# Peptides against a protein of PDB entry 5FRP, part 26

Target 1, 225 residues: chain A of PDB entry 5FRP
Amino acid sequence: VEWTESIPQIIATREDISKELNQALAKTFIDSDPRVRRTSVMIFNKVPVTEIWKNITNKAIYTSLLHLAREKHKEVRELCINTMAKFYSNSLNEIERTYQNKEIWEIIDTIPSTLYNLYYINDLNINEQVDSVIFEYLLPFEPDNDKRVHRLLTVLSHFDKKAFTSFFAFNARQIKISFAISKYIDFSKFLNNQESMSSSQGPIVMNKYNQTLQWLASGLSDSTK

## One batch from the design tools (peptide; made by RFdiffusion4, then SolubleMPNN)

Design b2_p29_4_s4
Fold by OpenDDE base, seed 4:
Structure b2_p29_4_s4 (fold): chain B 225 residues (1-225), chain A 29 residues (1-29)
Amino acid sequence: as target 1 above (225 residues)
Amino acid sequence: MEELDKENEEYEKELLEKAKKEGKLIFPK
Protein backbone atom coordinates (compact mmCIF):
# COMPACT_ATOMS: atom_id res chain seq x y z
CA VAL B 1 0.00 0.00 0.00
CA GLU B 2 2.67 2.49 0.98
CA TRP B 3 4.65 1.79 -2.13
CA THR B 4 1.65 2.29 -4.35
CA GLU B 5 0.80 5.51 -2.58
CA SER B 6 4.17 6.88 -3.54
CA ILE B 7 3.70 6.20 -7.24
CA PRO B 8 1.76 9.35 -8.11
CA GLN B 9 4.56 11.51 -6.85
CA ILE B 10 7.14 9.43 -8.62
CA ILE B 11 5.27 9.67 -11.90
CA ALA B 12 4.92 13.39 -11.50
CA THR B 13 8.59 13.92 -10.80
CA ARG B 14 10.30 11.40 -13.03
CA GLU B 15 10.36 11.79 -16.74
CA ASP B 16 11.42 8.25 -17.34
CA ILE B 17 9.71 5.52 -15.44
CA SER B 18 11.53 2.27 -15.75
CA LYS B 19 10.04 -0.84 -17.22
CA GLU B 20 10.43 -2.47 -13.87
CA LEU B 21 8.39 0.18 -12.17
CA ASN B 22 5.65 -0.23 -14.72
CA GLN B 23 5.64 -3.95 -14.16
CA ALA B 24 5.53 -3.50 -10.43
CA LEU B 25 2.66 -1.09 -10.78
CA ALA B 26 0.81 -3.52 -13.00
CA LYS B 27 0.97 -6.10 -10.24
CA THR B 28 -0.67 -3.76 -7.78
CA PHE B 29 -3.84 -3.70 -9.84
CA ILE B 30 -4.31 -7.38 -9.18
CA ASP B 31 -3.13 -7.38 -5.60
CA SER B 32 -5.14 -9.45 -3.17
CA ASP B 33 -5.61 -6.45 -0.90
CA PRO B 34 -8.43 -4.24 -2.13
CA ARG B 35 -6.71 -1.26 -0.56
CA VAL B 36 -3.77 -1.78 -2.86
CA ARG B 37 -6.05 -2.05 -5.86
CA ARG B 38 -7.87 1.08 -4.78
CA THR B 39 -4.65 2.98 -4.38
CA SER B 40 -3.56 1.82 -7.79
CA VAL B 41 -6.72 3.14 -9.38
CA MET B 42 -6.26 6.42 -7.57
CA ILE B 43 -3.04 6.97 -9.47
CA PHE B 44 -5.16 7.76 -12.48
CA ASN B 45 -7.03 10.34 -10.44
CA LYS B 46 -4.04 11.99 -8.86
CA VAL B 47 -1.69 12.17 -11.79
CA PRO B 48 -2.43 14.41 -14.76
CA VAL B 49 -3.58 12.54 -17.82
CA THR B 50 -0.63 13.77 -19.84
CA GLU B 51 1.80 12.41 -17.30
CA ILE B 52 0.01 9.09 -17.16
CA TRP B 53 0.27 8.68 -20.91
CA LYS B 54 3.88 9.70 -20.86
CA ASN B 55 5.07 7.51 -18.07
CA ILE B 56 2.75 4.53 -17.93
CA THR B 57 3.54 2.59 -21.05
CA ASN B 58 2.80 -0.93 -19.90
CA LYS B 59 -0.43 -2.05 -21.53
CA ALA B 60 -1.12 -4.39 -18.67
CA ILE B 61 -1.80 -1.46 -16.38
CA TYR B 62 -4.50 -0.06 -18.60
CA THR B 63 -6.00 -3.44 -19.27
CA SER B 64 -6.03 -4.19 -15.57
CA LEU B 65 -7.69 -0.87 -14.84
CA LEU B 66 -10.47 -1.73 -17.24
CA HIS B 67 -10.93 -5.13 -15.69
CA LEU B 68 -11.42 -3.63 -12.26
CA ALA B 69 -14.71 -2.28 -13.54
CA ARG B 70 -15.95 -5.79 -12.86
CA GLU B 71 -14.26 -6.02 -9.50
CA LYS B 72 -16.21 -7.82 -6.80
CA HIS B 73 -15.14 -5.30 -4.22
CA LYS B 74 -17.73 -2.55 -4.45
CA GLU B 75 -15.57 0.38 -3.47
CA VAL B 76 -12.82 -0.55 -5.89
CA ARG B 77 -15.29 -1.18 -8.67
CA GLU B 78 -17.09 2.10 -8.18
CA LEU B 79 -13.86 4.00 -8.06
CA CYS B 80 -12.62 2.25 -11.15
CA ILE B 81 -15.75 2.99 -13.14
CA ASN B 82 -15.55 6.67 -12.35
CA THR B 83 -11.83 6.77 -12.91
CA MET B 84 -11.79 5.05 -16.26
CA ALA B 85 -14.64 7.15 -17.61
CA LYS B 86 -12.96 10.34 -16.53
CA PHE B 87 -9.65 9.14 -17.86
CA TYR B 88 -11.23 8.37 -21.20
CA SER B 89 -12.74 11.82 -21.45
CA ASN B 90 -9.55 13.53 -20.41
CA SER B 91 -7.58 11.45 -22.86
CA LEU B 92 -9.86 12.41 -25.71
CA ASN B 93 -9.50 16.03 -24.79
CA GLU B 94 -5.82 16.21 -24.05
CA ILE B 95 -3.96 13.36 -25.71
CA GLU B 96 -3.19 13.27 -29.38
CA ARG B 97 -3.18 10.04 -31.26
CA THR B 98 0.33 9.20 -32.33
CA TYR B 99 2.14 6.19 -33.60
CA GLN B 100 3.88 5.82 -30.27
CA ASN B 101 0.73 5.70 -28.18
CA LYS B 102 -1.37 3.75 -30.65
CA GLU B 103 -1.38 0.58 -28.64
CA ILE B 104 -2.51 2.34 -25.50
CA TRP B 105 -5.24 4.10 -27.43
CA GLU B 106 -6.46 0.76 -28.66
CA ILE B 107 -7.09 -0.14 -25.06
CA ILE B 108 -8.49 3.22 -24.01
CA ASP B 109 -10.87 3.21 -26.94
CA THR B 110 -12.50 0.14 -25.43
CA ILE B 111 -13.52 2.02 -22.29
CA PRO B 112 -16.95 2.94 -23.67
CA SER B 113 -17.63 -0.68 -24.53
CA THR B 114 -16.34 -1.76 -21.17
CA LEU B 115 -18.72 0.59 -19.43
CA TYR B 116 -21.75 -0.22 -21.53
CA ASN B 117 -21.12 -3.91 -21.02
CA LEU B 118 -21.59 -3.39 -17.30
CA TYR B 119 -25.32 -3.08 -17.90
CA TYR B 120 -25.41 -6.81 -18.49
CA ILE B 121 -24.49 -7.41 -14.89
CA ASN B 122 -28.04 -6.31 -14.17
CA ASP B 123 -27.21 -4.51 -10.95
CA LEU B 124 -29.14 -1.34 -10.26
CA ASN B 125 -26.30 0.40 -8.49
CA ILE B 126 -23.91 -0.38 -11.28
CA ASN B 127 -26.44 0.76 -13.84
CA GLU B 128 -26.93 4.06 -12.09
CA GLN B 129 -23.23 4.62 -11.87
CA VAL B 130 -22.75 3.78 -15.52
CA ASP B 131 -25.54 6.15 -16.44
CA SER B 132 -23.86 8.84 -14.43
CA VAL B 133 -20.41 8.45 -15.91
CA ILE B 134 -21.79 8.22 -19.43
CA PHE B 135 -23.58 11.50 -18.93
CA GLU B 136 -20.67 13.16 -17.24
CA TYR B 137 -17.69 11.86 -19.14
CA LEU B 138 -18.48 9.78 -22.22
CA LEU B 139 -21.30 11.73 -23.77
CA PRO B 140 -21.37 15.00 -21.91
CA PHE B 141 -23.61 17.83 -22.84
CA GLU B 142 -22.12 19.67 -25.77
CA PRO B 143 -23.88 22.63 -27.32
CA ASP B 144 -21.76 22.51 -30.44
CA ASN B 145 -23.39 20.10 -32.82
CA ASP B 146 -20.23 19.13 -34.65
CA LYS B 147 -18.35 18.42 -31.47
CA ARG B 148 -21.25 16.47 -30.08
CA VAL B 149 -21.51 14.34 -33.19
CA HIS B 150 -17.79 13.82 -33.30
CA ARG B 151 -17.72 12.65 -29.71
CA LEU B 152 -20.63 10.34 -30.31
CA LEU B 153 -18.99 8.83 -33.36
CA THR B 154 -15.75 8.41 -31.46
CA VAL B 155 -17.52 6.59 -28.66
CA LEU B 156 -19.45 4.36 -31.03
CA SER B 157 -16.58 3.59 -33.36
CA HIS B 158 -15.12 0.98 -31.05
CA PHE B 159 -18.27 -0.57 -29.71
CA ASP B 160 -18.69 -4.26 -29.64
CA LYS B 161 -22.06 -5.76 -30.45
CA LYS B 162 -23.14 -5.92 -26.83
CA ALA B 163 -22.22 -2.31 -26.24
CA PHE B 164 -24.31 -1.23 -29.19
CA THR B 165 -27.25 -3.11 -27.84
CA SER B 166 -26.93 -1.56 -24.42
CA PHE B 167 -26.36 1.84 -25.96
CA PHE B 168 -29.65 1.73 -27.78
CA ALA B 169 -31.38 0.53 -24.68
CA PHE B 170 -29.82 3.35 -22.72
CA ASN B 171 -30.95 5.93 -25.22
CA ALA B 172 -34.44 4.58 -25.23
CA ARG B 173 -34.51 4.77 -21.48
CA GLN B 174 -33.14 8.29 -21.44
CA ILE B 175 -35.81 9.46 -23.82
CA LYS B 176 -38.43 7.95 -21.63
CA ILE B 177 -36.95 9.48 -18.51
CA SER B 178 -36.71 12.86 -20.14
CA PHE B 179 -40.30 12.66 -21.19
CA ALA B 180 -41.37 11.60 -17.75
CA ILE B 181 -39.51 14.45 -16.12
CA SER B 182 -41.04 16.91 -18.51
CA LYS B 183 -44.47 15.62 -17.71
CA TYR B 184 -43.71 15.70 -14.04
CA ILE B 185 -42.89 19.37 -14.31
CA ASP B 186 -46.03 20.05 -16.28
CA PHE B 187 -48.12 18.21 -13.76
CA SER B 188 -46.49 20.03 -10.92
CA LYS B 189 -47.31 23.35 -12.52
CA PHE B 190 -50.85 22.25 -13.07
CA LEU B 191 -51.21 21.13 -9.50
CA ASN B 192 -49.99 24.47 -8.27
CA ASN B 193 -52.75 26.22 -10.16
CA GLN B 194 -55.83 26.28 -7.97
CA GLU B 195 -58.18 26.91 -10.84
CA SER B 196 -56.86 23.91 -12.68
CA MET B 197 -57.13 21.72 -9.63
CA SER B 198 -60.76 22.58 -9.20
CA SER B 199 -61.48 21.60 -12.76
CA SER B 200 -62.70 18.24 -13.98
CA GLN B 201 -59.18 17.55 -15.14
CA GLY B 202 -57.71 17.81 -11.67
CA PRO B 203 -58.14 14.20 -10.65
CA ILE B 204 -56.92 12.94 -14.00
CA VAL B 205 -53.76 14.99 -13.83
CA MET B 206 -53.17 13.93 -10.27
CA ASN B 207 -53.39 10.31 -11.26
CA LYS B 208 -50.94 10.77 -14.10
CA TYR B 209 -48.64 12.64 -11.78
CA ASN B 210 -48.61 9.79 -9.32
CA GLN B 211 -47.97 7.26 -12.04
CA THR B 212 -45.06 9.31 -13.27
CA LEU B 213 -43.59 9.52 -9.80
CA GLN B 214 -43.91 5.82 -9.29
CA TRP B 215 -42.22 5.10 -12.55
CA LEU B 216 -39.35 7.43 -11.76
CA ALA B 217 -38.93 5.93 -8.34
CA SER B 218 -38.86 2.40 -9.69
CA GLY B 219 -35.73 3.18 -11.64
CA LEU B 220 -33.79 4.10 -8.55
CA SER B 221 -31.50 1.66 -6.84
CA ASP B 222 -32.19 0.36 -3.41
CA SER B 223 -30.37 2.44 -0.84
CA THR B 224 -29.40 -0.75 0.91
CA LYS B 225 -27.30 -1.99 -1.91
CA MET A 1 10.24 -1.76 -29.35
CA GLU A 2 9.03 -5.05 -30.75
CA GLU A 3 10.65 -7.06 -28.00
CA LEU A 4 9.23 -4.79 -25.37
CA ASP A 5 5.81 -5.11 -26.87
CA LYS A 6 5.98 -8.87 -26.85
CA GLU A 7 7.14 -8.94 -23.30
CA ASN A 8 4.37 -6.62 -22.24
CA GLU A 9 1.79 -8.70 -24.03
CA GLU A 10 2.97 -11.82 -22.31
CA TYR A 11 2.97 -10.06 -19.00
CA GLU A 12 -0.55 -8.83 -19.59
CA LYS A 13 -1.71 -12.34 -20.32
CA GLU A 14 -0.15 -13.59 -17.14
CA LEU A 15 -1.82 -10.90 -15.09
CA LEU A 16 -5.19 -11.56 -16.62
CA GLU A 17 -4.90 -15.26 -16.06
CA LYS A 18 -3.95 -14.64 -12.48
CA ALA A 19 -6.91 -12.35 -11.97
CA LYS A 20 -9.24 -14.92 -13.49
CA LYS A 21 -7.84 -17.65 -11.34
CA GLU A 22 -8.27 -15.59 -8.22
CA GLY A 23 -11.90 -14.94 -9.11
CA LYS A 24 -11.70 -11.22 -8.51
CA LEU A 25 -13.87 -10.41 -11.48
CA ILE A 26 -17.63 -10.66 -11.37
CA PHE A 27 -17.71 -11.83 -14.96
CA PRO A 28 -14.33 -12.87 -16.16
CA LYS A 29 -14.05 -12.37 -19.81
Scores: peptide ipSAE 0.161, ipTM 0.735, DockQ to the pose 0.038; fails the geometry check
Fold by OpenDDE base, seed 1:
Structure b2_p29_4_s4 (fold): chain B 225 residues (1-225), chain A 29 residues (1-29)
Amino acid sequence: as target 1 above (225 residues)
Amino acid sequence: MEELDKENEEYEKELLEKAKKEGKLIFPK
């Protein structure tokens, strides 16, 4: 644990990490102690993305990080899922694709597929976390159409068949939620207008409003069971 | 560079096999 905790400082102070240090770090990701595995994942959160790419050159480290998304230990798994999603987003924004880093990019480009494949575990807590990191890091809201399309195409370019299936299911759900929220806002505006409530349309709108609220409430309750 | 890449790939395979044997993964592929 203490050795792994020193790694962020070493990476920050040294321009080049030896092959031996990279191999030693790779072993910490498969350590029997979950505290060691946790500390190893935290390196990717504590060190700037540019320094990680520069100093961590052993492929085994990146591959091992991805495997921890299926870790039995809940805390390590949850940390890994957040870390790998954030690291993917930061890498896309800050790291250029070169011949020298091509092999690492081949691993990093599988992060979206790795995350979407977690939906097949059929665990509610995992599903919620994957939803969160997709919205925050993988496919964040982007008002620029060209940037949004480019990000989407980048994410989809390395999907396997299972990831595509999960992706479409997720997007379909988001569209339904967004539509329900929009209707809720429209109904709320209608209800706040006193002239509209006294009209023949008032009872019909109220019924639709109640149905929308019930649907939203049921969706949230099913997510808490 | 090619020899270093092969050595790293072999090391990665060894680490993955070890992790699978130790049962740390929920669903070892």
Scores: peptide ipSAE 0.101, ipTM 0.693, DockQ to the pose 0.034
Fold by OpenDDE base, seed 2:
Structure b2_p29_4_s4 (fold): chain B 225 residues (1-225), chain A 29 residues (1-29)
Amino acid sequence: as target 1 above (225 residues)
Amino acid sequence: MEELDKENEEYEKELLEKAKKEGKLIFPK
């Protein structure tokens, strides 16, 4: 644990990490102690993405990071899911694709598929977390249409069949949410109009409003049932 | 470099298989 905790500082101060250090670091990601694994994942959060790409050259480290998304230990898993999503986004924004880093990019490009494949575990908490990181990191709100489309295409271009299927399912859920939100807004406007409330439709709209609120409150995970 | 990467990959594979057997992974591939 203590050794792994020192790694962020080493990466930040050194331009090149030795092969031996990379090998040792790779082993920490698969250590039997969840604290060691957690600390290893935290390296990706504490060190700037540019420094990670520069200094961590062992492919096994990146592969191992991705495997921790399926970790039994909840804290490590949750941290890993957030970390890999953020790392993916930062990499897309800050790291150029070169011949030298091609092999690492081949691994990093699988992060979206790795995340979307977690939906097949059929765990509510995992699903919620995956939803969260998708909105925050994979497909964030982008006002620039060209950038937004480019990001979307980048994410989709490396999907496996399973990820693609789950993506469509997720989008279907988002459409439902958007529809519900739209209804909520409409109902709210209606309810704020006293004339509309006094109409014969008032009670009907109120009932629909309550149903919409209840559906929204049940969370996104229940909408896939 | 390639040999070390292979060794690391093999080691990772071994550990992953062990983790699968021990039920440490939620969903083994």
Scores: peptide ipSAE 0.027, ipTM 0.649, DockQ to the pose 0.045; fails the geometry check
Fold by OpenDDE base, seed 5:
Structure b2_p29_4_s4 (fold): chain B 225 residues (1-225), chain A 29 residues (1-29)
Amino acid sequence: as target 1 above (225 residues)
Amino acid sequence: MEELDKENEEYEKELLEKAKKEGKLIFPK
């Protein structure tokens, strides 16, 4: 743990990290101690993206980072998912594609697919987290249409079939949520109107309202988990 | 450069296999 904690400073201060150091760092990502793995992931949060790309040249590190998205340890997994999404976004914004970094980019370009594939785990907490990082980092709000489209195309360009499927499912879900929210508002307005409640339509609307609420609730992770 | 890449690739495979064997992943590829 202590050794791994020193790595961010080393990366920030040294222009070139030795092969041996990279290999040692790679091992920390698969360490039996989840604290070590967590600390390793935190390197990607603490060190500027440009310095990471410069100094972390061992592919195994990046591959291992991506694998931690499926970590059994919840804290490590959650951290990893956030970290890799952020790192992807930062890389797109700050790192140029060169011949020298091509192999690393080949790994990094799989981050969106890696994240979207997490939907197949069918865990509500994971799904919510993936939703969050998609909106925050992968497909952030961008008012410029060209930039937005470019980002979208970049994200999609390396999708596997499963990722595409989950992507469309996600979008479909968002549409449904939007619709449900709209209906919720309408129902709420109706329910707040005493005259409407006393009408023959009252029970029908109430039933639809309850169904809508149940549907909305089912899509949310238990905050207590 | 090529040799270094090969060594790194082999090392990556080793690490991945180790991680799979240790069962630390929910769904090890």
Scores: peptide ipSAE 0.111, ipTM 0.703, DockQ to the pose 0.041; fails the geometry check

Design b2_p29_6_s1
Fold by OpenDDE base, seed 4:
Structure b2_p29_6_s1 (fold): chain B 225 residues (1-225), chain A 29 residues (1-29)
Amino acid sequence: as target 1 above (225 residues)
Amino acid sequence: SSEEKLKKELEEAEKLEEENYDKVLKKLL
């Protein structure tokens, strides 16, 4: 653990990390102690993306990072999912594609597929987290149409079949959610108007409101689990 | 080995993902 905790500082200070250090770091991602694995993942959060790409040249490290998204240890898995999504976004923004980093990009470009495939675990907590990182890091809101389209095409270009399928399903769900939220807002405004509530439409609107709430709630994870 | 354990966990997850494919899609649509 202590050794792994020192790695971020080493990466930040050294321009050339030895092959041996990369090999040693690769082993920490597969360590039996979840604390070691957690610390290893945190390197990607603590070190600037440009320094990671410069100094971490062992492709096995990146592959191992992606594998941790499916590990059993909840804390490490959750950290990994957030980390890889953020790292992907930062890499797209900050790292140029070159011949030298091609092999690493081939791995990093699979992050979207890795994340979208997590939906098939059918875990509500995982689904919620994946939803969050997709909106925050993979497909963030972008007002510029060209940038938005370019990002979308980049994300989709490396999808496997399952990820592509879940992507469409996800988007369909998001449209429904957006519609439901819009209706919720409308209902809430109606409910706050006393004149409207006293009308014959009051009970009808209330029923629709309740249905909307139930539908929304069914898609949310229980925060107590 | 720790590597074998993680590999097994990955394989189990992939299997679960395959098994849930249709179910998850129906839930999302």
Scores: peptide ipSAE 0.253, ipTM 0.825, DockQ to the pose 0.781; fails the geometry check
Fold by OpenDDE base, seed 3:
Structure b2_p29_6_s1 (fold): chain B 225 residues (1-225), chain A 29 residues (1-29)
Amino acid sequence: as target 1 above (225 residues)
Amino acid sequence: SSEEKLKKELEEAEKLEEENYDKVLKKLL
């Protein structure tokens, strides 16, 4: 643990990390102690993306980072999912594609597929986290249409078949959720109008609202778990 | 080894993902 905690400072102070240090760091990502694995993942959050790409040259580190998205330890898994999504976004924004970094990009370009494949675990907490990181890091709001389309095409260009399928299903679900939220807002306005509630349509609207709420609730993780 | 343990966990997760493929798709659609 203590050794791994020193790595961010070492990366910040040294322009080139030795092969031996990269090999030692790679071992920490597969350590039996989840605290060591957690600390290893945190390197990607504490060190600027440009310095990571410059100093971490062992491809096994990046591969191991992606593997931790499926590990059993919840805290490490959750940290890993957030970290890889953020790292992907930062890499797209700040790192040029060159011949020298091609092998690392081949791994990093699989992050979107890795994340979208997590939907097949069929865990509501994982699904919620994946939804969150998609909106925050993978496909963030972008007012520029050309940039937005370019980002979308970049994300899609490396999808496996399963990721494509979950992507389309997720988007279909988002449309349904958006529609449900819109109806909830309309219903809330309706409920605030006492004249509308006393109408013959009141009970019908209430029933549709309750069905919509139940559907929304069934898709959300239990905040108590 | 720690590596073997994590490899096994990954394989179990991938197997679960494959088994849930059709079920999850039907749920999302």
Scores: peptide ipSAE 0.237, ipTM 0.815, DockQ to the pose 0.768
Fold by OpenDDE base, seed 5:
Structure b2_p29_6_s1 (fold): chain B 225 residues (1-225), chain A 29 residues (1-29)
Amino acid sequence: as target 1 above (225 residues)
Amino acid sequence: SSEEKLKKELEEAEKLEEENYDKVLKKLL
């Protein structure tokens, strides 16, 4: 743990991290102690993306990071999912594709597929987290059409078959959610109008409102779990 | 080894993902 905690400072102060340090760091990602694994993942959050790419040259570290997205330890898994999504986005924005970094990019380009495949675990907490990181990091809101299309094509270009399938399902779900939210707003406006509530349409609208709320609630995780 | 343990966890997760494929798609659509 203590050794791994020193790595961010070392990376920040040294331009060249030794092969031995990279090998030692790779071992911390597969350590039996989840605290060591957690600390290792935190390196990607504490060190600028440009410094990570410059100094972490062992591909096994990046591969191991992706593996932690499926580990049993909840805290480490959740941290890993957020970290890898953020790291992917930052890499796309700040790291040029070169011949020298090709092998690392081949791993990083699988992050979108890795994340979309997590939907098949069928866990509501994981689903919510994946939804969150998709909107925040993978496919963020971009008003520029060319940039938005370019990002989308980049993400899709490395999808496996399962990721494509979940991507389409996710988008269909988002459309339904958006529609449900719109209806919720309309129903809320209707409920604020007492004359409308006293009409013959009142009970019908209330029934639709309750159905919409139930559908929305069914997609949420239990915060107690 | 720690590596073998994580490898097994990954394999179990991948198996679960395969088993849930149709069920999850039906839920999302």
Scores: peptide ipSAE 0.242, ipTM 0.818, DockQ to the pose 0.759; fails the geometry check
Fold by OpenDDE base, seed 1:
Structure b2_p29_6_s1 (fold): chain B 225 residues (1-225), chain A 29 residues (1-29)
Amino acid sequence: as target 1 above (225 residues)
Amino acid sequence: SSEEKLKKELEEAEKLEEENYDKVLKKLL
């Protein structure tokens, strides 16, 4: 743990990290102690993206980072999902594609597919986290249409079949959620009107309202789990 | 080994993802 905690400072101060140091760092991502794995992931949060790409040249480190998104330890997994999404976005914004970094880009370009495949774990907490990092880092709000389309095409260009399917399903779900929220507002206005509640349509509207609420609630994680 | 453990966890997750494919799509759509 203590050794891994010193790595961010070493990367920030030294331009020439040895092959041996990269190999030692790669081993910390697969350590049996979740605290060591957590500290290793935190390197990607504490060190600027440009310094990571410059100094971390062992492709096994990047591959191992992506594997931690599926590990059993909740805290490390959640940290990894946030870290890899942010790192992907920062890399797209700040790192040029060159012949020298091609092998690392081949790994980093799989991050969107890795994240969209996490929906198939069928865990509500994971789904909410993936939804969050998609809107924050993968497909952020961009007012420039050309930049937005370019980012979208970049994300889609490396999808596997399952990621494409979950991507389209996710977008369809967002439209349904927006529609459900709109209906919830309409139902709430109707329920607040006493004359409307006393009408023959009152029970029918109430039933639709309850169905909408139940559907919305079923998509939320239990905060106690 | 730690590497074998993580590899096994990844394989188990990938298997679960395959098994849940149709169920999750029905839930999302």
Scores: peptide ipSAE 0.238, ipTM 0.817, DockQ to the pose 0.773; fails the geometry check

Design b2_p29_6_s3
Fold by OpenDDE base, seed 2:
Structure b2_p29_6_s3 (fold): chain B 225 residues (1-225), chain A 29 residues (1-29)
Amino acid sequence: as target 1 above (225 residues)
Amino acid sequence: SSEEELKKELEEAEKLEEENYEKVLEELL
């Protein structure tokens, strides 16, 4: 653990990390101690993306990072999911594709597929996290249409079949959620109007409101679990 | 080895993902 905790500082201070150090670091990602794995993932959060690409040249490290998205330890898994999504976004924004880094990009380009495939675990907490990182990092708000489309195409271009399918399903779900939210707002406005509530439509709208709330709630994870 | 354990865990996760594929899609659509 202590050794791994020193790695961010080493990466920040050295221009080149030795092959031996990369090999040692690779082992920490597959360490039996979740604390070691967690610390290893944190390297990607503590070190600038440009320095990571420069100094971490062992492909196994990147592969192992992606693997931790499916690990049993919840904290490490959650950290990993956030980390890889952020790292993907930062890499797209800051790292040029070259011949020298091609092999690493081949791994990084699988991050979107890795994330979208997590929906098939059928865990509500994971689903919510994946939803969150998609909106925050994979497909962030971008006012420039060309940039937004380019990002979308980049994300989609490396999808496997399952990820592509879950992508469409996710979008369909989002449309439904958006519709439900819109209806919730409309119902809330209606319910706040006393004249409307006293009308024959009052009970009907109240029922629809409750159904909408129930549907929305059913899609949300229990934060206590 | 730790590597073997992680590999096994990944294989189990991939299997679960495959098993849930149709079910998850049906629930999302």
Scores: peptide ipSAE 0.175, ipTM 0.767, DockQ to the pose 0.713
Fold by OpenDDE base, seed 1:
Structure b2_p29_6_s3 (fold): chain B 225 residues (1-225), chain A 29 residues (1-29)
Amino acid sequence: as target 1 above (225 residues)
Amino acid sequence: SSEEELKKELEEAEKLEEENYEKVLEELL
């Protein structure tokens, strides 16, 4: 743990990280102690993206980072999901594609597929986190249409079949949620009117309101788990 | 080994993803 905690400072100050140091760092991502794995992931949060690409040249480190998105330890998994999404976005914005970094880009370009495939775990906490990182890092709001389209095409260009399917399902779900919220507001306004509640439509609207609430609630994670 | 353990966890997760594919799509759509 203590050794891994010193790595961010070393990477920030030295341009000549040895092959041996990269190999030692790669081992920390597969350590049996979740605290060591957590500290290793934190390197990607503490060191600028340009310095990471310059100094971390062992492809096994990047591959291992992506694997931690599926590990059993909740804290490490959640940190990894946020970290890889942010790292992907920062890399697209700040790192040029060259012949020298091609092998690393081949791994990094799989991050969107890795994230979208997590929906198939069928865990509400994971789903909410994936939703969050997609909007924050993968497909952020971009007012420039050309930049937005370019980012979208970049993300989609490396999708596997399952990721494409979950991508379309995600977009469809967002439309349904928006529609449900709109209906919830309309039902709430109707139910707040005494004349409307006393009408023959009152019980029907109440039933639809309850169904809408139940559907919305079923998509939310239990904070106690 | 720790490497084998993480590999096993990944394989188990990938298997679960495959098993849930149709079910999750129905829930998301």
Scores: peptide ipSAE 0.186, ipTM 0.776, DockQ to the pose 0.772; fails the geometry check
Fold by OpenDDE base, seed 3:
Structure b2_p29_6_s3 (fold): chain B 225 residues (1-225), chain A 29 residues (1-29)
Amino acid sequence: as target 1 above (225 residues)
Amino acid sequence: SSEEELKKELEEAEKLEEENYEKVLEELL
């Protein structure tokens, strides 16, 4: 743990990390202690993306980072999912594709597929986290149409079949959720009006409101889990 | 080894994902 905690400072101070250090760092991502694995993942959050790409040259580190998205330890997994999504976005924004970094990009380009495939674990907490990182990092709000389309095409260009299917299903679900939320708001406004509630439509709207709430609630993770 | 354990966890997760593929798609659509 202590050794791994020193790595961010080493990366920040050295222009080039030795092959031996990269090999040692790679081992920390597969350490039996989840604290060591957590600390290893945190390197990607503490060190600028440009310095990571410059100094971490062992492809096994990046591969291992992606593998941790499926590990059993919840805290490490959650951290990994956020970290890899953010790292992907930062890499797209700040790292040029070159011949020298091609092998690393081949791994990083699989991050969107890796994330979308997590939906097949069928865990509501994981689903919520994946939803969050998609909106925050993979497909963030972008007012420029060309940039938005370019980002979307970049994300989709490396999808496997399962990720494509998950992507379309996710978007369909999001449309349904958006519609449900819109209706929930409308119903809430209606229900807050006493005159409307006393009308013949009152009970009908109340029923639809309850159905909408139940549907929305069923898709949300239990915050107590 | 720790590597073998993580590899096993990954394989188990991938298997679970494959088993849930059709079910999850039906639930998402």
Scores: peptide ipSAE 0.171, ipTM 0.766, DockQ to the pose 0.777
Fold by OpenDDE base, seed 5:
Structure b2_p29_6_s3 (fold): chain B 225 residues (1-225), chain A 29 residues (1-29)
Amino acid sequence: as target 1 above (225 residues)
Amino acid sequence: SSEEELKKELEEAEKLEEENYEKVLEELL
């Protein structure tokens, strides 16, 4: 743990990390202690993306990062999912594709598929996290049409079959959720109007409001688990 | 080894993903 905690500072102060240091760092990602694995993942959050690409040259580190997305330890898994999504987005924005970094890009380009495949675990906590990182990092809001299309095509270009399937299902679900939220807002406005509530439609709208809330809530994780 | 353990966890997760594939699709579509 202590050794791994020193790595961000070393990367920030040195122009080049030795091969031996890269090999030692790779071992920390597969350490039996989840605290060591967590600390290793945090390197990607503490060090600028440009410095990571420059100094971390062992491809096994990047592969191991992706593997931790399926780890049983909840805290490490959650950290990994956020970290890899953010790292993907930052890499697309800041790192040029060159011949020298091609092998690393081949791994990084699989991050979208890795994330979309996590839906098949059928865990509500994982689903919520994947939803969040998709909107925040993978497919963020972009007002420029050309940039938005380019990002979308980049994400889709490396999808496996299962990722494509979950992508379409996810989009369909999001449309349904958006519609439900819109209806919830309309129902809430109706319920806040006393004249409307006193009408024959009052009880009907109240029932639809409750059904909508129940449906929305059923898609959320149980905070007690 | 720790590496072998993590590899097994990955394999178990991939198996679970395969088993849940149809179920997840039915719930999302």
Scores: peptide ipSAE 0.184, ipTM 0.773, DockQ to the pose 0.764

